# Ledger of designs, part 345: peptides against a protein of PDB entry 3QIS

Target 1, 334 residues: chain A of PDB entry 3QIS
Amino acid sequence: PSLELSRREFVFENVKFRQLQKEKFQISNNGQVPCHFSFIPKLNDSQYCKPWLRAEPFEGYLEPNETVDISLDVYVSKDSVTILNSGEDKIEDILVLHLDRGKDYFLTISGNYLPSCFGTSLEALCRMKRPIREVPVTKLIDLEEDSFLEKEKSLLQMVPLDEGASERPLQVPKEIWLLVDHLFKYACHQEDLFQTPGMQEELQQIIDCLDTSIPETIPGSNHSVAEALLIFLEALPEPVICYELYQRCLDSAYDPRICRQVISQLPRCHRNVFRYLMAFLRELLKFSEYNSVNANMIATLFTSLLLRPPPNLMARQTPSDRQRAIQFLLGFLL

## One batch from the design tools (peptide; made by RFdiffusion4, then SolubleMPNN)

Design b2_p30_2_s1 (from b2_p30_2, 20 letters changed)
Fold by OpenDDE base, seed 1:
Structure b2_p30_2_s1 (fold): chain B 334 residues (1-334), chain A 30 residues (1-30)
Amino acid sequence: as target 1 above (334 residues)
Amino acid sequence: SAAEEEKKLEEILKEYEERVKKFLEEFEAA
């Protein structure tokens, strides 16, 4: 069996968070026998491609002289955004198209990724006074390394970060402030806030806006801005409540005094973001007659975002743990 | 009290809004 491929090299330019890109090519059976094709893992890989890449179809049969179109889909989710922002991973892969009893055909995937404030740490964003697309890639790497080291120092030493660094970090990321300030100004009376999904096109515009500018006004509907806040919180490499405090939050869930003490032990940026979000959410609850938002809904929604179980415990979260996590947040909303 | 903490949070938010406005003004001027 043999195949003819219309293309073997694919370039995905300007790949962005949550923006689907597609490249297509044709496979033709130029042999005299039916053939089965499949994308197969390389040696030592578990998957035929990286998590941000997909082939469709990834397998199939071709009769003699039959042709099939294959789509290569590039999509950066929350699961790939952080490693692409840091440059740990890149828009590069090699696909192996295997023909049963035939040859292997290699496809080269390349491209460039455009960094996003989504999937960037709170620590790095607090140091980032400009839109992420204006920050040199070298400085992004330095900001992530410095942020890691300062967080580690803050956890190990209750020493106030020496305010003597020429650039004081922001109290909260400007991106969070922009989202929350917009919602505070324009969405307090929005019916079904956080219950109605945003529009995908508007979400992309909001992401691009936050990555490239400091806008006076965020584009899109209140629902899209609200969903963008949820996506932002979900995409954080570390949740607003650090993984190290997860169990202590559950253990303290019914003692408001201990809950406040646990939050006081968060790194400065995480603590500020948590307090800022809780203040905003309490303000939304004052308008419950207009926005249909209640404390139980908000606590249930934001618990999964703010108080994520550590990766090693995700598979073991009990209904009791979830209820304690919700109760912990309720103590800050009521 | 819960009300004193709420008021402190309102003051922090207001101070932050003022600081962020000032930061934006300084950023636009730079």
Scores: peptide ipSAE 0.125, ipTM 0.653, DockQ to the pose 0.050
Fold by OpenDDE base, seed 5:
Formats: C-alpha cells, sequence, structure tokens
Structure b2_p30_2_s1 (fold): chain B 334 residues (1-334), chain A 30 residues (1-30)
C-alpha cells in the first residue's frame, strides 16, 4: 500500500492561547489495495502528538484512489499554555502517519507561540510591570525562575532581600487589576454576571489586550470580561491557593479563624490576589438584587478555580472535599 | 515620547496599586 500526501510541512504562525488554528492536507491512496492509516506515537512517546496538536481524523480507511482531508488543529489550552509561555515546549512536532503493511510518513509541524499572561505564574506576573509581549523571552524565563525562588523564600519566611524600589514586585498582577477594576466599575449591576458566558471573539480580544497593553478600558461585554477573569484563574499554573495548602483549607473549612491563618501562609502575591478577589466578590454580593450573584453560586464557581486539588489528588476528590472547599471560600464571602 | 509613555504607565500602575491597597486594607479590617 502507498499514500500520496498533498503536504508534509506545516507552519503555525503566531499561535496564541485559546486560538484555534487549522491546517489541512489530503492523503490519497495511490495504490491498488485498500489502506488503513493512523497517526502513531514515536518511539518512547505515549501520544502521537503534543497536547496542543490534534489530527482529525487521526485514523481511517482508504479505498484505491480514495482521498481524505486531514485537519491538523493547533489549540493551546490551559494544559499547554504554561509550558509554551516558559519556552519549555515549542510549536514544533513530528507526526508519524503510519500505513498498515506500508511505510511511515513524517509530517513536520513548526511555528511560533506568542506568550500570554494567561498561564503565567502570579509571581512572574507580579514582577512584570509591562505587557508580557513586550518582555523578552529570555527575561520571561528569568522571571519564572526568580518567581519560584521568591515563592520558596516567602513560604520559608525568609526576609525579602531589600531589592531596590525599582524591582519591587506588584502587589497583584496588573492583569488582575485590569479585569477586577473593570468588573468593579462596570459590572456590579450586570444581570447574570458570571452566569452568562462571554463571546469567544471578545475573549480573544481581551486576552490579546492584556498580553499587549495596559488599557484604560478592557474591550468586550461585562460577561466576556468576567469569563476572562475565570479563564485567567483557571489557567494559572499554581492556583491562587497553592497546592501545598489545599488539604489545610479543607481541614479548616468550618473554622474561620484557621481559614484566615491558612491564607496568611500563602506567598505574598497569592495572598494578595486571594484577598483582592474576595474583597471584590463581597462587593458584588452587595448588588445581588441587580446582578443575581449569590454567595453559594460564587463560592461554587470560584472554589474550582482558586482551590484546586493537587494533580495527585484530583482523582480522589470526594463530594465531601468539594463541599469543604466551598465552605472554606464561603467563610470569606459572608 | 517614550519618556511620556513610561510616565503614563507609572501613573496607571500607581493608581492600580493604590486601589488594590485599599481593597486589601478593607479585607483586613473586615
Amino acid sequence: as target 1 above (334 residues)
Amino acid sequence: SAAEEEKKLEEILKEYEERVKKFLEEFEAA
């Protein structure tokens, strides 16, 4: 059996977080026998492609002289954004299109990724006084490394080095300032806030805006800005409540004094973001008659974002653990 | 000018920092 491929080299330019790109190619059975094709893992790989790439269809059957279109879909989700932002991963892959009883065909995937503030650590963003797209990639790596060291020092209660006033981290990321300040100014009376989804086009504009500028106003509807905040929190590599404190939050869920003590042990940026978000959400709850926002809804929504189970415990999360996590957050909203 | 843009950025960041500080103070007082 044999295949003819219309293209073997694919370039995905300017790949962005949550922006789907598609490249198509054709495969044709130029043989005299039916062919089964599949994308297969390379030796030592578990998957046929990187997490941000997909082939559709990834397998199929071709009669002689039959042709099928294959879509190569590039989509950077929350699961891939962090490793792409750091440059640990890149928009480069090799796909192996296997033909049963035939040969392998190699497809080369290349391109470039544009870093996002989405999926960047709170620590790195607190050090980032300019939009992420203005920050050299080399400096992004340094900021992530420094952010890790700062997190460790903060957790160890090591005296902050008196870094010069010019290098002082922001109290919270400017991106969170922009999102929350917009919602505070314009969305407190927004009916169904956090209950109505945003528009995908507006979400992309908001992401691009936050990645490239420090605007006076965020573009899009209040619903899109609200969803962008949720997406931002969801995409954090380390949740606002660090994984190390997850169990302690659950254990303290019914003691408000212990809950406050647990939060006080967060790294400074995480603690500030948590407190800032809770203050904002409490303000939204004052307008519940207008925005239809209630404490149980907010606690349920934000608990999954702010108080994520560690990856090793995700499969073990009980309904009781979820309820304790919600109760923990309720203690800051009420 | 680049210097005016930098100054404008510093003013914006300062305004945000002051607002964040206020929210944090309100949270600590409650």
Scores: peptide ipSAE 0.251, ipTM 0.818, DockQ to the pose 0.759
Fold by OpenDDE base, seed 2:
Structure b2_p30_2_s1 (fold): chain B 334 residues (1-334), chain A 30 residues (1-30)
Amino acid sequence: as target 1 above (334 residues)
Amino acid sequence: SAAEEEKKLEEILKEYEERVKKFLEEFEAA
């Protein structure tokens, strides 16, 4: 069996969070026999491609002189955004197109990723006074490493961060402030807030706006701005309530005093973000007659975002654990 | 100018810090 490929080198320029890019190529059976093709893993890989890449179709049969179009789809989800922001992974891969009883054909994938404030840690964002696209990638890596070390120190030592002469971190990320302050100013009377989905085009504009600027106003509908806040919280590498405190939140869920003590043990940036969000959500609940928002709806929605089970416990989450997690948040909304 | 953009950024960051402070104070008072 033999194949002809129309292209073997693919470049994905300016790859962004949640923005689908597609490149197509053709494969033709230039042999005299039917062939089966498949994308196969390299030696020691479990998958034929990285998590942000997909081939469609990834396998098939070709009759002699048959041609098929293959789409290479690049999509950075919440599962790949953090490792691409840090530069731990890159828009580079090699695909192996295998022919049964034939040859291997190598495809080279390359490109560049544009960092996002989505999928960046709260600690790193608190150190960024400028939009993330203005920050050199080398400095982003250093800020993430420094952020991790300060978080560990703050968890182990209830010592106030020494007010050393270095540029004071922001109390919360500017991106969270921009989203929440917009919703506070313009969305408190918005009917069906957090119940109506945003527009995908507006969501992309909001993400690009937060990555590249500090706007006076966020573009898009109140529904799109509200959904952008949910996407931001979902994309965090560590949830607003750190994984280390997850079980203690569940255990304290029916004691409001213990719940407040658990939150006081969060790293400064996480604690400030939690308090800021709870203050905003309580303000929204005052306008329930206009926005149709109630405490049970908000607690249910935000619990999955703010109080995520550690990855090792995700498969073991019981309905009782979910109810305790909801009850924990209700104690801050009521 | 770059200096006008920097001054505008400082004003925005100041409004931000004041707004965040207000929300945090409201949370601690509740």
Scores: peptide ipSAE 0.245, ipTM 0.814, DockQ to the pose 0.776
Fold by OpenDDE base, seed 3:
Structure b2_p30_2_s1 (fold): chain B 334 residues (1-334), chain A 30 residues (1-30)
Amino acid sequence: as target 1 above (334 residues)
Amino acid sequence: SAAEEEKKLEEILKEYEERVKKFLEEFEAA
């Protein structure tokens, strides 16, 4: 069996969070026998490609002289954004197109990623007074390392070492402020807020705007700005309520005084973001007659974003645990 | 100018800090 490939080298320039890119190539059976093809893992790999890459189709049959188009799709989700922002991973891969009883064909994937404030830690963003695209990649790495150390020191109740950061960190990320302040000013009377999806094109414009500028006004509809806030919270590497406090939040869910004490133990930036979001959401609930937003809907929606189960417990979450998590947030909304 | 942009940024960040502070104070009082 034998295949001919129209292309073997692929370059994905300026890859961004949630922006799909596609490159296509053709495979042709130039042999005399039917062929089965498949993308296969390299030696010691579990998958045929990195999580941000997909081939479509990834397998199939070709009759003699048959040709198939294969799409290589690059998409950075919430699951890949953090490791690409830090430069721990890169837009580089090698695909192995295997022909049954035949040869292996190697495809080279390359490109560059553009960092996003989405998928960046709250601690790092509190140190960024400028848009993330203006921050040198070397400084992003340093800010993430310093942010991890600050988080761990805060959780351990260690005295903050006065690490000589000449500039005081922001109380919350400017990106969160921009989103929430926009919603507070313009969306309090928006019917079906957080219930109507945003436009994908507007979401991309909002992300690009927050990554590249500090706008006076966020572009797009109130629904798109609201969904961008949800996407931001979902993409956080560490949720607003740190994983270490998850169980304590569930255990305290029916005691408002203990709930407030648990929140007070969050890292400063996480605590500030939580309080800021709860203050905004309580204000939004005053306009429920106009925006059709109620406390149960908001608590249910934001619980999945703010109070995520640790990865090791995610498969074990009971309906009771989910109800306790919702009740925990309700105690801050009512 | 770069100096006018930096001054505009400082003014935005100051307004931000004041607003966030107000919301945080209102949360602690409730």
Scores: peptide ipSAE 0.252, ipTM 0.820, DockQ to the pose 0.761

Design b2_p30_2_s2 (from b2_p30_2, 17 letters changed)
Fold by OpenDDE base, seed 2:
Structure b2_p30_2_s2 (fold): chain B 334 residues (1-334), chain A 30 residues (1-30)
Amino acid sequence: as target 1 above (334 residues)
Amino acid sequence: SEEEEKKKLEEILKKYEEEVQKRLEAFEAA
């Protein structure tokens, strides 16, 4: 069997979080026999491609002189955004298109990723006084390393070393402030807030706006701004309530005094974000007659975002654990 | 100018920190 490929090199320029890019190519059976093609893993890989890439179709049959279009789809989800922001991964891959009893054909994938505040740690974002797209990539790496060290010191209750001549971190990320302050000012009377989905085009505009500027006003509907906040919280590499405190939150769920003590042990930026979000949600609940938002709905929605089980415990989460997690958050809303 | 943009940014960040601080204090008082 033999194939002809219309293209073997693909460049995905300016790849962004949640923005689908597609490149297409054709494969033609220029042989005399039917062939089966498939994308196969490289040696030591479990998958034929990186998590942000897919081929469609990834396998198939071709009769002699048959041609098929293959789409290479690049999509950075919450599962790939953090490793791309840090530069641990890159928009580079090699695909192996295998023919049964034939040759391997190599496809080169390349490109560049544009960093996002989505999928960046709260600690790093508190150190970013400028939009993330204005921060040199080398400085992003340094900010992540410094942020990790400061988180560890905070968890160990180490006395903050004298805030030397380094610019004081923000109390919360500016991106969280922009989203929450907008919702506080304009969305408290919005019917079905957090229940109605935003528009995909508006969500992309909000993400691009937060990555590139510090706007006076966020573009889009209140529903799109609300969904952007949910997406931001979902994309965090570590949830607002750190994984280390997850079990203690569940164990304290019915004791409001212990719940407050557990939250006080969060790293400063995480603690401030938690308190700032709870202050907003409490204010939103005062307008329940206008917005149809209630404490149970809010607690159920935000618990999955703010209080995630550690990855090793995710498969073991019981209905009781979920109810305790909701009860923990309810103690801050009521 | 770059210096005018920097001052504008500093003013925005100052308003931000002041508003965040009020919200945090209000939450701690409740």
Scores: peptide ipSAE 0.446, ipTM 0.901, DockQ to the pose 0.770
Fold by OpenDDE base, seed 5:
Structure b2_p30_2_s2 (fold): chain B 334 residues (1-334), chain A 30 residues (1-30)
Amino acid sequence: as target 1 above (334 residues)
Amino acid sequence: SEEEEKKKLEEILKKYEEEVQKRLEAFEAA
């Protein structure tokens, strides 16, 4: 069997978080026999492509002289955004299109990724006084490394780091402030806040706005700004409540004094973001008559975002653990 | 000018830090 491919080189320019890009190509059976094609993993890979890439269809059958369109879909989710922001991964891949009893055809995927504040650590963002797109990629790497080292030092040493001549980090990321301050000012009376989905175009505009500027006002509806906050929290590489404290949060869930002590042990930026979010959510709950938002709904929603189980425990999370996690958060909302 | 933009940014960040600080203090006091 043999195939003719209309294209073998694909360039995805300006790839952004949550923005789908598609490139199409045709494969034609120019042989005399039917062929089955599939995208296959390389010898050392578990998957045929990187997590941000998909082929559709990824397999199929072609009669002689048949042609099929294949879509190469590039989509940076929460699962890929962090490694792309750090430059650990890149918009570079090689796909192997295999023919049963035939040849392998190699497709080259290339492009560039535009960093996002989404999927960037709270520690790094607290050091970013400028929009992330204005920060040189080399400096982003340094900020992430420094942020990790300071997180570890902050966890190990209750001693305030003598902040040497480095600029003092922000108390919370400016992006969190922008989102939450907007919601506080404009969304406290918004009916069904956090229950009504935002518009996908508005979400992209909000992401782009936060990545490129420090606006006076965030664009889009209150629902889109609220969903952007949820997306931001979901995309954090380390949740607002660090994985190291997850079990202690569950164990303390029914003791408000211990809950407060657990939160006090968070790294400064995480602790500040947690307290800042809880302050906002408490304020939002005062307007429950207008916004139809209740503490149980908010606790249920935000618990999944703020108090994520460590990756090694995700498969073991019981309904009891979820209820304890919700109860932990309720103690800060009531 | 680039210097005026920098100054505006510093003023925005200062206002932000003051607002965040007030909210954090209010939350700790409650």
Scores: peptide ipSAE 0.439, ipTM 0.898, DockQ to the pose 0.685
Fold by OpenDDE base, seed 1:
Structure b2_p30_2_s2 (fold): chain B 334 residues (1-334), chain A 30 residues (1-30)
Amino acid sequence: as target 1 above (334 residues)
Amino acid sequence: SEEEEKKKLEEILKKYEEEVQKRLEAFEAA
């Protein structure tokens, strides 16, 4: 069996978080026999491609002289955004198109990724006074390293020795301020807030706006701004309530005094973000007659975002653990 | 107190509003 490929090199320019890009090529059976094709893993890989890449179709049959269009889809989800922001991973891959009883055909994938404030740590964002797209990549690496060290010092209750001339970190990320301030000003009376989905185009505009500017106003509907906040919280590499405190939150869920003590032990940026979000959500709940938002809905929604189980416990979360996690947040909303 | 936490949040919000405004003014002036 033999194949002809219309193209073997693919370049995905300016790849962004949650923006789908597609490149297409054709494969043709120029042989005299039917053939089966499939994308196969390389020798050391478990998957035929990186998590941000997909081929469609990834397998199929071709009759003699048959031609099939294959789409290569690049999509950066929450699962890939953090490693791409840090430069640990890149928009580079090699696909192996295998022909049964035939040859392997290699496809080269390349491109560039544009960093996002989505999937960046709260610690790094608190040091980032400019839009992420204005920050040199070298400085992004330094900010992540410094952020890790500051988080570790905070957890160890070490007083930061160096009040050095380094610009004081923000109390919360400017991106969180922008999203929540917009919702506070314009969305308190919005019916079905956090229940109605936003528009995908508006979500992309909001992400691009936060990555490239400090706007006076966030573009899009209140629903899109609200969903952008949820996406931001979901994409955080470390949840607003750090994984180290997860079990203590569950254990304290019915003691409001202990709950407050647990939150007081969060790193400064995480604690400030938590308090800022709770203040907003409490204000939103005062307008429940207008927005149809209730404490149980909000607690259920935000629990999965703010109080995520550690990766090692995700598969073992009991219904009781989920109820305790909801009860923990309810104690801050009521 | 809840009022002290509210006041601190109001002071934070005010500082951010002032900082964003200063940054916009500085960007428009550059």
Scores: peptide ipSAE 0.295, ipTM 0.760, DockQ to the pose 0.051
Fold by OpenDDE base, seed 4:
Structure b2_p30_2_s2 (fold): chain B 334 residues (1-334), chain A 30 residues (1-30)
Amino acid sequence: as target 1 above (334 residues)
Amino acid sequence: SEEEEKKKLEEILKKYEEEVQKRLEAFEAA
């Protein structure tokens, strides 16, 4: 069996978080026998492609002289955004199109990724006084390394980091301020806030706006701005409540005094973000007669974002653990 | 100018820090 491929080299320019890109090519059976094709893993790989890439179809049959269109889809989710932002991974891959009893055909994937504030650590974002796309990639790496070292010092010493001669970190990320300040100003009376989904086009505009500028006003509806905040919190590599404090939050869930003590042990940026978000959510709840938002809904929604189980415990989370996590957050909303 | 843009950024960040600080203080007082 033999295949003819219309193209073997693919370039994905300006790949962005949550923006789907597609490149198509054709494969044709130029043989006299039916053939089965499949994308196969390379010798050392478990998957035929990187997590941000997909082929559709990834397998199939071709009759003699049949042609099929294959789509190569590039999509950076929350699962790939952090490693692409750090430059640990890149928009580069090699696909192996295998033909049963035939040859292997190699496809080259290349391109460039545009960094996002989504999927960047709170620590790095607090040090980032400019839009992320104005920051050189080399400096982003340095900011993440410095942020890790400062987080570790904060956790070990229980002492406020001596604000050494380096530029003082922001109290919270400017991106969180932009989102939350917008919601404070314009969305407290918005009916069904956090219940109505945003528009996908508006979400992309908000992400691009936060990555490229410090706007006076965020574009899009209040629903899109609210959903952008949820996406931001979900995409954080470390949740607002650090994984190290997860179990202590559950253990303290019914003691408001211990809950406050646990939050006081968060790294400065995480603690400030938590308090700033709780201040917003409490303000939103004062307008419950206008926005139909209640504390149980908010606690349920935000608990999954702010108080994530550590990756090693995620599969073991019980309904009781979820209820304790919700109760922990309720103690800051009521 | 690059200096005007830098100054505008510094003013935005200052206002931001003041607003955030006020919200954090209000939350701690409640």
Scores: peptide ipSAE 0.450, ipTM 0.901, DockQ to the pose 0.688

